# Ledger of designs, part 42: peptides against a protein of PDB entry 5EFW

Target 1, 141 residues: chain A of PDB entry 5EFW
Amino acid sequence: TTLERIEKNFVITDPRLPDNPIIFASDSFLQLTEYSREEILGRNARFLQGPETDRATVRKIRDAIDNQTEVTVQLINYTKSGKKFWNLFHLQPMRDQKGDVQYFIGVQLDGTEHVRDAAEREGVMLIKKTAENIDEAAKEL

## One batch from the design tools (peptide; made by RFdiffusion4, then SolubleMPNN)

Design b1_p14_8_s1 (from b1_p14_8, 4 letters changed)
Fold by OpenDDE base, seed 3:
Structure b1_p14_8_s1 (fold): chain B 141 residues (1-141), chain A 14 residues (1-14)
Amino acid sequence: as target 1 above (141 residues)
Amino acid sequence: SAKELIEETRRRLE
């Protein structure tokens, strides 16, 4: 499919399954987080969180999932080796032809620093555009 | 393929 050709950091989760597990992870995402595909599939994405991950930001993500809405936040995530990185994260629902939520798309823009102002706006535009590309590619599913 | 992997994963988790 065209989905595996998208060279960006992203996952697809299935809220219809217990605990909204990751059902697809891009190669770039695996490289970023230092996990194998086998270690990722079937797990909730919360394993990326750690001691310095802001709990209020995590709650925003949870609320977006519960309310079936999109959200864009920046939060600290951790690789398998424990390396911290700032994650400009965008989450949005993928809806079927009936309008019901089928999956969630999560896109990650990694950085060494918290981005602000123009840099943040550019990053947001990028990850949102990426999410739309994923949504289109996933129509083959 | 991505489609096959997703289908397999979903089957395993159902």
Scores: peptide ipSAE 0.643, ipTM 0.956, DockQ to the pose 0.852
Fold by OpenDDE base, seed 5:
Structure b1_p14_8_s1 (fold): chain B 141 residues (1-141), chain A 14 residues (1-14)
Amino acid sequence: as target 1 above (141 residues)
Amino acid sequence: SAKELIEETRRRLE
């Protein structure tokens, strides 16, 4: 599978570049967030955060990046027009053959509503599976 | 392609 054929909301970031910028965004992600590709590429994904974004949750994401680990959280994000949405978000590192982190994969649930209980578990399974698919597809980069 | 886009973006940001 190629990256561009994965019809899910996701980004790939490059921690080897200043401020871990987005280096790839899926079409679905652009549609979800209402940004153009040109507006997103090269930027840190924090532009999705806003007043009601829980800072403790953001810290969990930052810690995962710093520690080069995966994390799954749900947080408020904002579209370009300022619309709030609940983002069930999964992040995991993508490592090279040597084991070094090359990129981070960020996957967002298709929906924009807050999910709980069984729906949340189902969403988590979905975005984690998606991340694995992206990881596999990215091996061809 | 995704590969080309990534390469272009990385090059721009380097």
Scores: peptide ipSAE 0.646, ipTM 0.957, DockQ to the pose 0.766
Fold by OpenDDE base, seed 2:
Structure b1_p14_8_s1 (fold): chain B 141 residues (1-141), chain A 14 residues (1-14)
Amino acid sequence: as target 1 above (141 residues)
Amino acid sequence: SAKELIEETRRRLE
């Protein structure tokens, strides 16, 4: 499909499976996080969290999943080697024709800094657009 | 393909 051609950091998770595991990860995501595909498929994405990850922000993500809504946040994540990065993260549900949630799309914009103002707005627009592209591509699954 | 990978992963996790 065209899904693998999207050169952005993203994952697709399946809330219909136990613990909402990652069922697809882009090559860029693997490069960013320093994990192999085998290491992350089937796992919940919480392995990216660490000591300095804000728990209130994580709760916002959890609430969005539970409520089947979209959310955009910035949080500290960690690579396999323990390197911290700021993750401008967008999550949204992927719904079928009936409106039922089939998957979640997670898009990550990585950076060394917490982005603000115009830079943040630009990043948000980018990751949201990416999520829409993924949603469209996933219809071919 | 992405489709095949997703299907394989889902089968494994079911």
Scores: peptide ipSAE 0.643, ipTM 0.956, DockQ to the pose 0.839
Fold by OpenDDE base, seed 4:
Structure b1_p14_8_s1 (fold): chain B 141 residues (1-141), chain A 14 residues (1-14)
Amino acid sequence: as target 1 above (141 residues)
Amino acid sequence: SAKELIEETRRRLE
């Protein structure tokens, strides 16, 4: 499918299911996080958080979910092996033709380092563009 | 396909 051909780090979650679980993860995402598909499907993406993950940033994500809005943040995430990485993360709702939220798209920048200034702006543009591509590809869902 | 996988996952989680 077009969706599975997008070679970026992303997940799709379903807020209509209990705890907004991941229902799709790209191969790149699995590689980044060191999880298998079976290990993460059906789970809330919070398993990527750890001791140094900023709670205020996490709250921004939660607020975006609750308010059905998009958000872009940068936060510490952890791989399965416990390796920390900076995640420039963009989340946005995927809406149906009626405007109702069906899914959320979560995109993670390919890089694992904290980015600032111009690099951050470029990263934000990239992950937002990726999210739009995913949104378009997911219309067949 | 991604669509099939998603549908299967959703069914499993319902």
Scores: peptide ipSAE 0.636, ipTM 0.955, DockQ to the pose 0.909

Design b1_p14_8_s2 (from b1_p14_8, 7 letters changed)
Fold by OpenDDE base, seed 2:
Structure b1_p14_8_s2 (fold): chain B 141 residues (1-141), chain A 14 residues (1-14)
Amino acid sequence: as target 1 above (141 residues)
Amino acid sequence: TAKEIIEKTIEELR
């Protein structure tokens, strides 16, 4: 597939499986989070959360999953070694031709810094575009 | 490949 050619931070999850586990993670995502592929496949992405992760923001993500909608947020995540980073995160459902949700696509901005204003808008546009590219590539699955 | 990773992972989780 062309999915592995997308050199961005992203995961694909399967809401049809118990606890919406990660079924794919890009190499960049693994590098960002300091995990191996074996360590994260089959897990819910909540392992990236920690003490300073805003719970209201997490609820927004959960609501989007439950409602099968997209969401864009910034939240504190933690690497395997416990390093904090700001994650500009976009999530959207991947639907089949019947409109049923098959997967969720989660995209993280390349940087680990909190972004504001024009930089945030630019980052949002980038990760949304990336999500669309992933959606198209994933149709080959 | 990504396809193989996904298919294997899904199969293992079922």
Scores: peptide ipSAE 0.689, ipTM 0.962, DockQ to the pose 0.838
Fold by OpenDDE base, seed 3:
Structure b1_p14_8_s2 (fold): chain B 141 residues (1-141), chain A 14 residues (1-14)
Amino acid sequence: as target 1 above (141 residues)
Amino acid sequence: TAKEIIEKTIEELR
């Protein structure tokens, strides 16, 4: 689909379903993580976590979901083959016309290192803008 | 369409 072919790493999840499963993933996300669409749809995105993923950072993500707020963090994620990457991750709720949360949008900027300073600010700006674009595109569906 | 895929996925998960 057109949405799947957006050249950004992103997923859409449904917090109204048990365990907030992925209901949509971009082709780029599949390429990044080395999973097929069939392998990830219906699953919670926690399968990207591994031994070196910081639990305190994961808790920040969980808190944002529970509180229905946005969050931006950097964490170690793993591909299907076990390759580590630094994920500059932005999560935000997608709301309906009444303001109720329908979905979450997760955007990933992959890197070989933890980014800081100007590079981090640039990355954050990019993934936030991407999330807004996805929000607008998804609402038109 | 993306909408149809999403809706189908949601239906399968419920």
Scores: peptide ipSAE 0.021, ipTM 0.598, DockQ to the pose 0.699
Fold by OpenDDE base, seed 1:
Structure b1_p14_8_s2 (fold): chain B 141 residues (1-141), chain A 14 residues (1-14)
Amino acid sequence: as target 1 above (141 residues)
Amino acid sequence: TAKEIIEKTIEELR
């Protein structure tokens, strides 16, 4: 497939399974987060959260999933070793040919700092475009 | 492949 050729940080989750587990993670995502594929698959992505992760931002993500909508936020995430990073995160539903939500696509842009202004706008455009590319590639599944 | 990973994971979780 073309999905594994997308060299960006992303996961695909399955909201039709208990607790919306990760069913695919890109190689770049594994490198970023310092986890193996075996440690990631089948888990809810909340393991990336930690003490300084803003709970209101997490609620926005949860609401988007519940309402089957897209959302873009910045939040603090943690690697396996406990290293903090700012995650410009985009989430959107992937719909089947009938229009029903089949999966969610999560795209991560990592950084050492909270991004603002032009850098934020550029990052948002990038991760949204990436999500669309993933959506198209996933149609081959 | 990504397809194999996804299919296997879904199968194991159901």
Scores: peptide ipSAE 0.693, ipTM 0.962, DockQ to the pose 0.832
Fold by OpenDDE base, seed 5:
Structure b1_p14_8_s2 (fold): chain B 141 residues (1-141), chain A 14 residues (1-14)
Amino acid sequence: as target 1 above (141 residues)
Amino acid sequence: TAKEIIEKTIEELR
């Protein structure tokens, strides 16, 4: 779909379904992670984690979901072929008009290194802006 | 922008 062709790495998940599965993934996300859409839809995004993924960072993500809040972290993720990449990751809830959480939006900025300082701040601003754009557009769905 | 693309997609689905 046109939505899937947006040149940003993002997923939408459904916390109202068991284990908060991915219900939408952009083409860019598929390319980054080396998975097909069929392999991803209906799964929790934890398949991106591996041996060097920091468990404390993963806990921060879990806490944000449980508390229905946003979070921004950097963590090691793995492609299908096992290649490591640094993921500057932003997650936020998508709420309806009543304020109830409908979905979560996850945005990923990939890199070969852990980003710091100005590069990190710029990346954070970008992925947050992307998430807001998705939220505003998808609220009508 | 991503917003514009999504909005266009929504319009196409209506």
Scores: peptide ipSAE 0.020, ipTM 0.579, DockQ to the pose 0.069

Design b1_p14_8_s3 (from b1_p14_8, 6 letters changed)
Fold by OpenDDE base, seed 3:
Structure b1_p14_8_s3 (fold): chain B 141 residues (1-141), chain A 14 residues (1-14)
Amino acid sequence: as target 1 above (141 residues)
Amino acid sequence: TAKEIIEETRKKLE
């Protein structure tokens, strides 16, 4: 399908299952986070958080999921080996033909550095566009 | 395929 051919960092989660688990992860995401597909499928994405992850930012993500809205934030995440990286993260709901939330799409910027100003705006536009591409591709599911 | 991965994962978690 078209979904697995999108060469960006992203996951798809299923809020209709307990604890909104990851049901798909792109190859790039696995490379970024240093996890195998088997290690993360079925898990909530919170395993990427660690000691320096800002709790207020995490709350923004949780609120967006609870309210079924989109959100864009930057937060510290950790690879399997414990390496810290800045994650410009965009999350948005994927809705079915009736308008009900079916999945969530999470996109991570390719870069691992904190971005500001024009670079941040550019990154936000990019990951939002990527999310829309994933949304379209996921219609084949 | 992505579809197969998702279907298998959902099946496992249901």
Scores: peptide ipSAE 0.671, ipTM 0.958, DockQ to the pose 0.839
Fold by OpenDDE base, seed 5:
Structure b1_p14_8_s3 (fold): chain B 141 residues (1-141), chain A 14 residues (1-14)
Amino acid sequence: as target 1 above (141 residues)
Amino acid sequence: TAKEIIEETRKKLE
């Protein structure tokens, strides 16, 4: 499976570049967030945050980046037009053959609704599986 | 392609 054929909401970021910028965004992600690819590439994904985004949750994401670990959270994000949506978000590092982190993979659940209980568990399983698919596809880069 | 997008983006940001 090639990366561009994965029809899910996701980004790939490069922690080796200043401020861990987005270096790839899926078409679905662009549609979800209402940004063009030109507006997204090269930017840190924090532009999706807004007034009601929980700062403690954001810190969990930042800690995962700093510690080079995975994390799964649900937080409020905003589209370009200012529309709020609940983002069930999974982030994990992509490591090279030496075990060093090359990229981070960020996956956002389809839809914009807050999920709980069984729906949340199902969503988590889905986005984690998607992240693994992206990891495999990205090996071809 | 994704590869091209990534390569071009990284090049711009180096």
Scores: peptide ipSAE 0.677, ipTM 0.959, DockQ to the pose 0.749
Fold by OpenDDE base, seed 4:
Structure b1_p14_8_s3 (fold): chain B 141 residues (1-141), chain A 14 residues (1-14)
Amino acid sequence: as target 1 above (141 residues)
Amino acid sequence: TAKEIIEETRKKLE
């Protein structure tokens, strides 16, 4: 499988399971968030949220999942140790050949700083491209 | 592998 060879921060979640849990997390994601794979798998990704995470932004993510659409946002997330970081986050559904949603792909920008303007646009392009690469790799599942 | 991780995880959660 080529999925595990993608050296980017990402998770795959399964909306067909209760509470849309993470079913795969990349090594870099684990490093970023300071969690082990065992601590992550089976959990809803909301554990990355904390006091300063914007609720409106979280709602956008929730709406995207409910509506089975993609979304790109930037929000405060927290590592296991409680460190805050800005997460330029892209979420998109992974569909089967019939077009039905099987999984969601969540990609986090490599950087942990708040980005704006041109830097944000570049980051968005990068994480969207990464999501497409993941989508292609996931076809081997 | 990623496939194995996903399969095992899904199995545990079903």
Scores: peptide ipSAE 0.673, ipTM 0.958, DockQ to the pose 0.827
Fold by OpenDDE base, seed 1:
Structure b1_p14_8_s3 (fold): chain B 141 residues (1-141), chain A 14 residues (1-14)
Amino acid sequence: as target 1 above (141 residues)
Amino acid sequence: TAKEIIEETRKKLE
């Protein structure tokens, strides 16, 4: 399984570079967010945030990065045109053979509304499984 | 390819 063949919304970021920039974005992610690949690569993913993005949720993401742990949250994100969407977001570190963090994997499940109950549980399982698939595919890099 | 994208991006940002 090659990374570019995974038909899900995801990015890979590099915490070893200044400001943890996006170093890969899937085609689906670009379609979702309405950005080109050129507009995305090299930038921190915070450009998806806007006025109604919950700051406490953003802090949870930041804490996970700082602590090199995984996190799953729902937050408001914005497309390039300014359209709001609910993002069920999963972030996890990708580690090398020595156990050191190389990259972070971010997976997004978009929706027109905040998902709850069974729908949320199903979404979480899906994005976590996707993250594992990305992790395995990225080992071939 | 994804590998090329990542390599080129990292090179540019380093």
Scores: peptide ipSAE 0.675, ipTM 0.959, DockQ to the pose 0.755

Design b1_p14_8_s4 (from b1_p14_8, 5 letters changed)
Fold by OpenDDE base, seed 5:
Structure b1_p14_8_s4 (fold): chain B 141 residues (1-141), chain A 14 residues (1-14)
Amino acid sequence: as target 1 above (141 residues)
Amino acid sequence: SAKEIIEETIKKLK
């Protein structure tokens, strides 16, 4: 679909369903992670984690979901074939007019190396802006 | 932009 063809790595999840499963994934996300859409939909995004994924960072993500707040972290993720990549990841809740959380938006910026300094700040601004654009446009989901 | 694409997609689907 046109929505899926947006050239950004992102997913939308539904915290009102068991284990906050992915309900939407962009084509770019599928290409990055080497999974098909059928393999992704209905699953929690933790399948991207692996041996070198920092567990403390994962806990920060979990806490943000539980507390219904946003978080930005960098963590090692793995493709389906087992290839490691650094994921600059931003997550934020999508709220309705009453302020209740409807969905979560996850945006990923992939890289070979951990980004630092200005590059990190620029990446953070980019993925946050992307998340805001998705939030604003997807209110009718 | 992603916003514009999503908005147009929603309009077409409804």
Scores: peptide ipSAE 0.025, ipTM 0.618, DockQ to the pose 0.072
Fold by OpenDDE base, seed 1:
Structure b1_p14_8_s4 (fold): chain B 141 residues (1-141), chain A 14 residues (1-14)
Amino acid sequence: as target 1 above (141 residues)
Amino acid sequence: SAKEIIEETIKKLK
């Protein structure tokens, strides 16, 4: 679909369903992670984690979901084939007109190395902007 | 833009 062809790595999850499953994934996200859409939809995104994924960072993500807040972190993720990549990840809630959380928007910026300094700042600005664009456009879902 | 694409998609789905 047109939505899936957006050239950004992102997912939308539904925290109102058990285990906050992915309900939408962009084509770019599928290409990055090497999974098919069928393999992704309905699952919690934790399948991207592996041996070198920092558990404290994962806890920050979980806390943000539980507290219904946004978070920006950088963590090791794994493709289906087991290839490691650094994921600069931004997560934020999508709220309805009443202010209640409907979905979460997750945006990923992949890299072969941990990004720092100006590169990290630029990446953070990009993924946050992307998340805001998705939020504004898709709030009627 | 991504925003425009999403908006157009939502319109088609309604």
Scores: peptide ipSAE 0.027, ipTM 0.625, DockQ to the pose 0.078
Fold by OpenDDE base, seed 3:
Structure b1_p14_8_s4 (fold): chain B 141 residues (1-141), chain A 14 residues (1-14)
Amino acid sequence: as target 1 above (141 residues)
Amino acid sequence: SAKEIIEETIKKLK
């Protein structure tokens, strides 16, 4: 349902604004990261990164944005309090009817643990499906 | 703005 979709961990960013800021964050995302909405909106999502965040993985994300494609990775993120967590993260562009990128959708798997094998595959399927649901809903706005 | 519309709309859906 629509309500179920918005209960997932996700953000929407606007690459047409300076530094691709977050323009929407779900309540679940705020709870996960320990930030308020006011602290997040208008900021680039890089504030979640920290000392142990793998730079090569970050580059994959940046490349996906630059190339306007999707990517799925796991990376270390940090809460406001500085707590590390593994983020199974999926990012994909939201395109208009002309095919131009309007926004990016970022989805984070529920939970804070590193996932592998079957659990990872299941998580990837979930976050990809979530992203598609958000895409469909947001295109109607 | 698009930002405001999206935020407002999604919040109302909750």
Scores: peptide ipSAE 0.027, ipTM 0.644, DockQ to the pose 0.100; fails the geometry check
Fold by OpenDDE base, seed 2:
Parts: structure tokens; sequence; C-alpha cells
Structure b1_p14_8_s4 (fold): chain B 141 residues (1-141), chain A 14 residues (1-14)
């Protein structure tokens, strides 16, 4: 679909369903992670984690979901083939007019490199802006 | 833009 063709790495999850599954994924995200859409829709995104994924960082993500807040972290993820990559990841809730959370938007920085300093700050700005754009346009999903 | 793409998608779904 047109939504899936947005040239950014992102997913939308539904916290109102059991285990907050992915309900939308961009083509870019699929390419990055080496999964097909069929393989990931309906699943919790934790399948991207592996042995070297920092548990404390994962807890930050979990806490953000539980508390319905946004978070930005950088963590090691794994592709379907088992390839490690650094994921600069931003997550934020999508709220309705009442302020209730309907979805979460997860955005991943383009590329697989670990970023620091100015590059990291720039990347954070980019993924946050992307998330806001998605939030603004996808209110009716 | 992402916004435009999503808006187009929503239009098609209606």
Amino acid sequence: as target 1 above (141 residues)
Amino acid sequence: SAKEIIEETIKKLK
C-alpha cells in the first residue's frame, strides 16, 4: 500500500491487542530486517533482539510502552539472517482526541551504524520528525 | 512527504 511505501523505517503497533503486535510495517523496515510482511505482522517486535541486545535498553522501551510515553534509544538488533546492526530507535504513542493511546509508532534510523555525538543528535531529530509526520497523518488508522 | 503518502492511503481506503 501507499502507507507501506513511505521511504522510512517504521512500524505501527497496537497496544490494545495482546502483546502489542506490529500492525503496519514499511517496505524499508522489511528490507532492513530481512523479513517479509507476512512474517512480522501480528508479532511483537522483540524478535529483533538477540544475545548482544542490551537488556537495560530493552527495559527502557518496555517502560515507555507501559507508561505510554516516548523514548529514544540505540540498541543492537538482528536481521532474519542473524546479522547484527545498531538501531537508533524512537517510539512514541499515537493518541486520539481524548488523549488515549491507540497505537505506538516506532521509527528506526536509516542504516545500520552506531552513531555518536552530532551524528546521533541529527539522527534523533530525523526519526522524531518522521514519527511526528506519521502521527499527524495516520490519526484515522 | 510521509504525510501526503499516508493521506493518499487513507483516501483510498474510504
Scores: peptide ipSAE 0.070, ipTM 0.672, DockQ to the pose 0.079

## One batch from the design tools (peptide; made by RFdiffusion4, then SolubleMPNN)

Design b1_p15_1_s1 (from b1_p15_1, 9 letters changed)
Fold by OpenDDE base, seed 3:
Structure b1_p15_1_s1 (fold): chain B 141 residues (1-141), chain A 15 residues (1-15)
Amino acid sequence: as target 1 above (141 residues)
Amino acid sequence: SSSFEESKALALSKV
């Protein structure tokens, strides 16, 4: 399908499974995080967090999941090798034809640097657009 | 690249 061909950093999670595990990860996401597909499928994405990840920002993500809303944040994540990177992250629910949340879409900006001002606005627009493309592609599943 | 269905099946096997 079109979903598997999207060349962006993203995951799809299933909130109807225990602990909202990753059920799909793009090739780019695997390259970014240095994990294999087998290492991350079936796991909650919190393994990307580490000592310098801001807990208040993590709470914003958790609140969005609990409230079934979208959120855009920027936080420190860690690769498998322990490398820190700034993740401009967008999360939004994927709803079925009844309006119920089926999955969550998580998109990570291609760049790993902290972005501000115009660059941040541009990045936000890009990852939101990507999320919409993923949502549309997922309708083919 | 892995298909969505293959990925989901593998994820389910670990839950």
Scores: peptide ipSAE 0.695, ipTM 0.957, DockQ to the pose 0.695
Fold by OpenDDE base, seed 2:
Structure b1_p15_1_s1 (fold): chain B 141 residues (1-141), chain A 15 residues (1-15)
Amino acid sequence: as target 1 above (141 residues)
Amino acid sequence: SSSFEESKALALSKV
């Protein structure tokens, strides 16, 4: 389907399962994080967090999930090898035909550098657009 | 690459 062809860093999670596990990860996401698909499917994405990950930012993500809203943040994540990187991250719910949250879409900017000002705004627009594309593609499922 | 359905099935098997 179109979903699997989207060449961006993203995951899809299922909040109706225990601990909102990842149920799909793009190839580029796996490359970015250095995990295999088998290693991360069925797990909560918090394994990307580490010592320098800002806890207040993590709470913003948690709140968005609990409130079933979207959020855009930038936080430190870690690869499997322990390399830290800046993750410009956008999360939004994917709703079913009834309007109920079925999944969450998480999109990460292609780069691993911290972005600011105009570059950040541009990155935010990009990952939001990507999330919308994923949402539309997922309707084919 | 992996399909969504394959990924979801694998994820579900681990929950």
Scores: peptide ipSAE 0.687, ipTM 0.955, DockQ to the pose 0.679
Fold by OpenDDE base, seed 4:
Structure b1_p15_1_s1 (fold): chain B 141 residues (1-141), chain A 15 residues (1-15)
Amino acid sequence: as target 1 above (141 residues)
Amino acid sequence: SSSFEESKALALSKV
């Protein structure tokens, strides 16, 4: 389907399952994080966090999930090999036709550098647009 | 690339 063809870094998670596990990951996401699909499917995305990941930022993500809202943050994530990267991350709920949250869409900026000011705003627009594209593509499932 | 359905099925099998 169109969803699997989106060449961006993203995951889809299922909050209806225990611990909101990843149920889909794009090929680009796997390349970015250095994980195989088998390694991450069924897991909560928190495995990307590490020592320098800001806990307050993580709490913002958790709160957004709990409140079923969207959030955009930058946080330190770690690849499988332990490489740090700055993740400009956007999370938003995907709602079904009844308006209930079915999934969450998590999008990561293609770049791994910390972005600020205009570059950050541009990145935010990009990942939000990507999330909307994913949401639309998921309707075909 | 893996399909959504295949990915979801695999994820479900692991939770």
Scores: peptide ipSAE 0.688, ipTM 0.955, DockQ to the pose 0.692
Fold by OpenDDE base, seed 5:
Structure b1_p15_1_s1 (fold): chain B 141 residues (1-141), chain A 15 residues (1-15)
Amino acid sequence: as target 1 above (141 residues)
Amino acid sequence: SSSFEESKALALSKV
């Protein structure tokens, strides 16, 4: 479908399963994080966090999931090899035909640096737009 | 590249 052809960094998670595991990851996401698909499917995305990941920012993500809302943050993530990168991250719920949350869409900006000001605003617009595209593509599932 | 259905099936097998 169109979903698998979206060339952006993203995952889809299933909050209706224990611990909201990743059920889909784009090829770009795998390349960014240095994991294989089999290594991450069925796992909560928190494996990307590490020592310098801001816990308050992580709590914002958790709150958004619990409240079934969207959130956009920047946080330090780690690749499989342990390399740090700044992740401009957008999360939003994907709702089914009844309006219930079916999945969450997580989009990561293409890049490894912390972005500010105009660059941040541009990045936010991009990842939000990407999330909407993913949501639309998911209707074909 | 993996399909959504294949990915979901694999994920489900791990939970």
Scores: peptide ipSAE 0.683, ipTM 0.954, DockQ to the pose 0.684

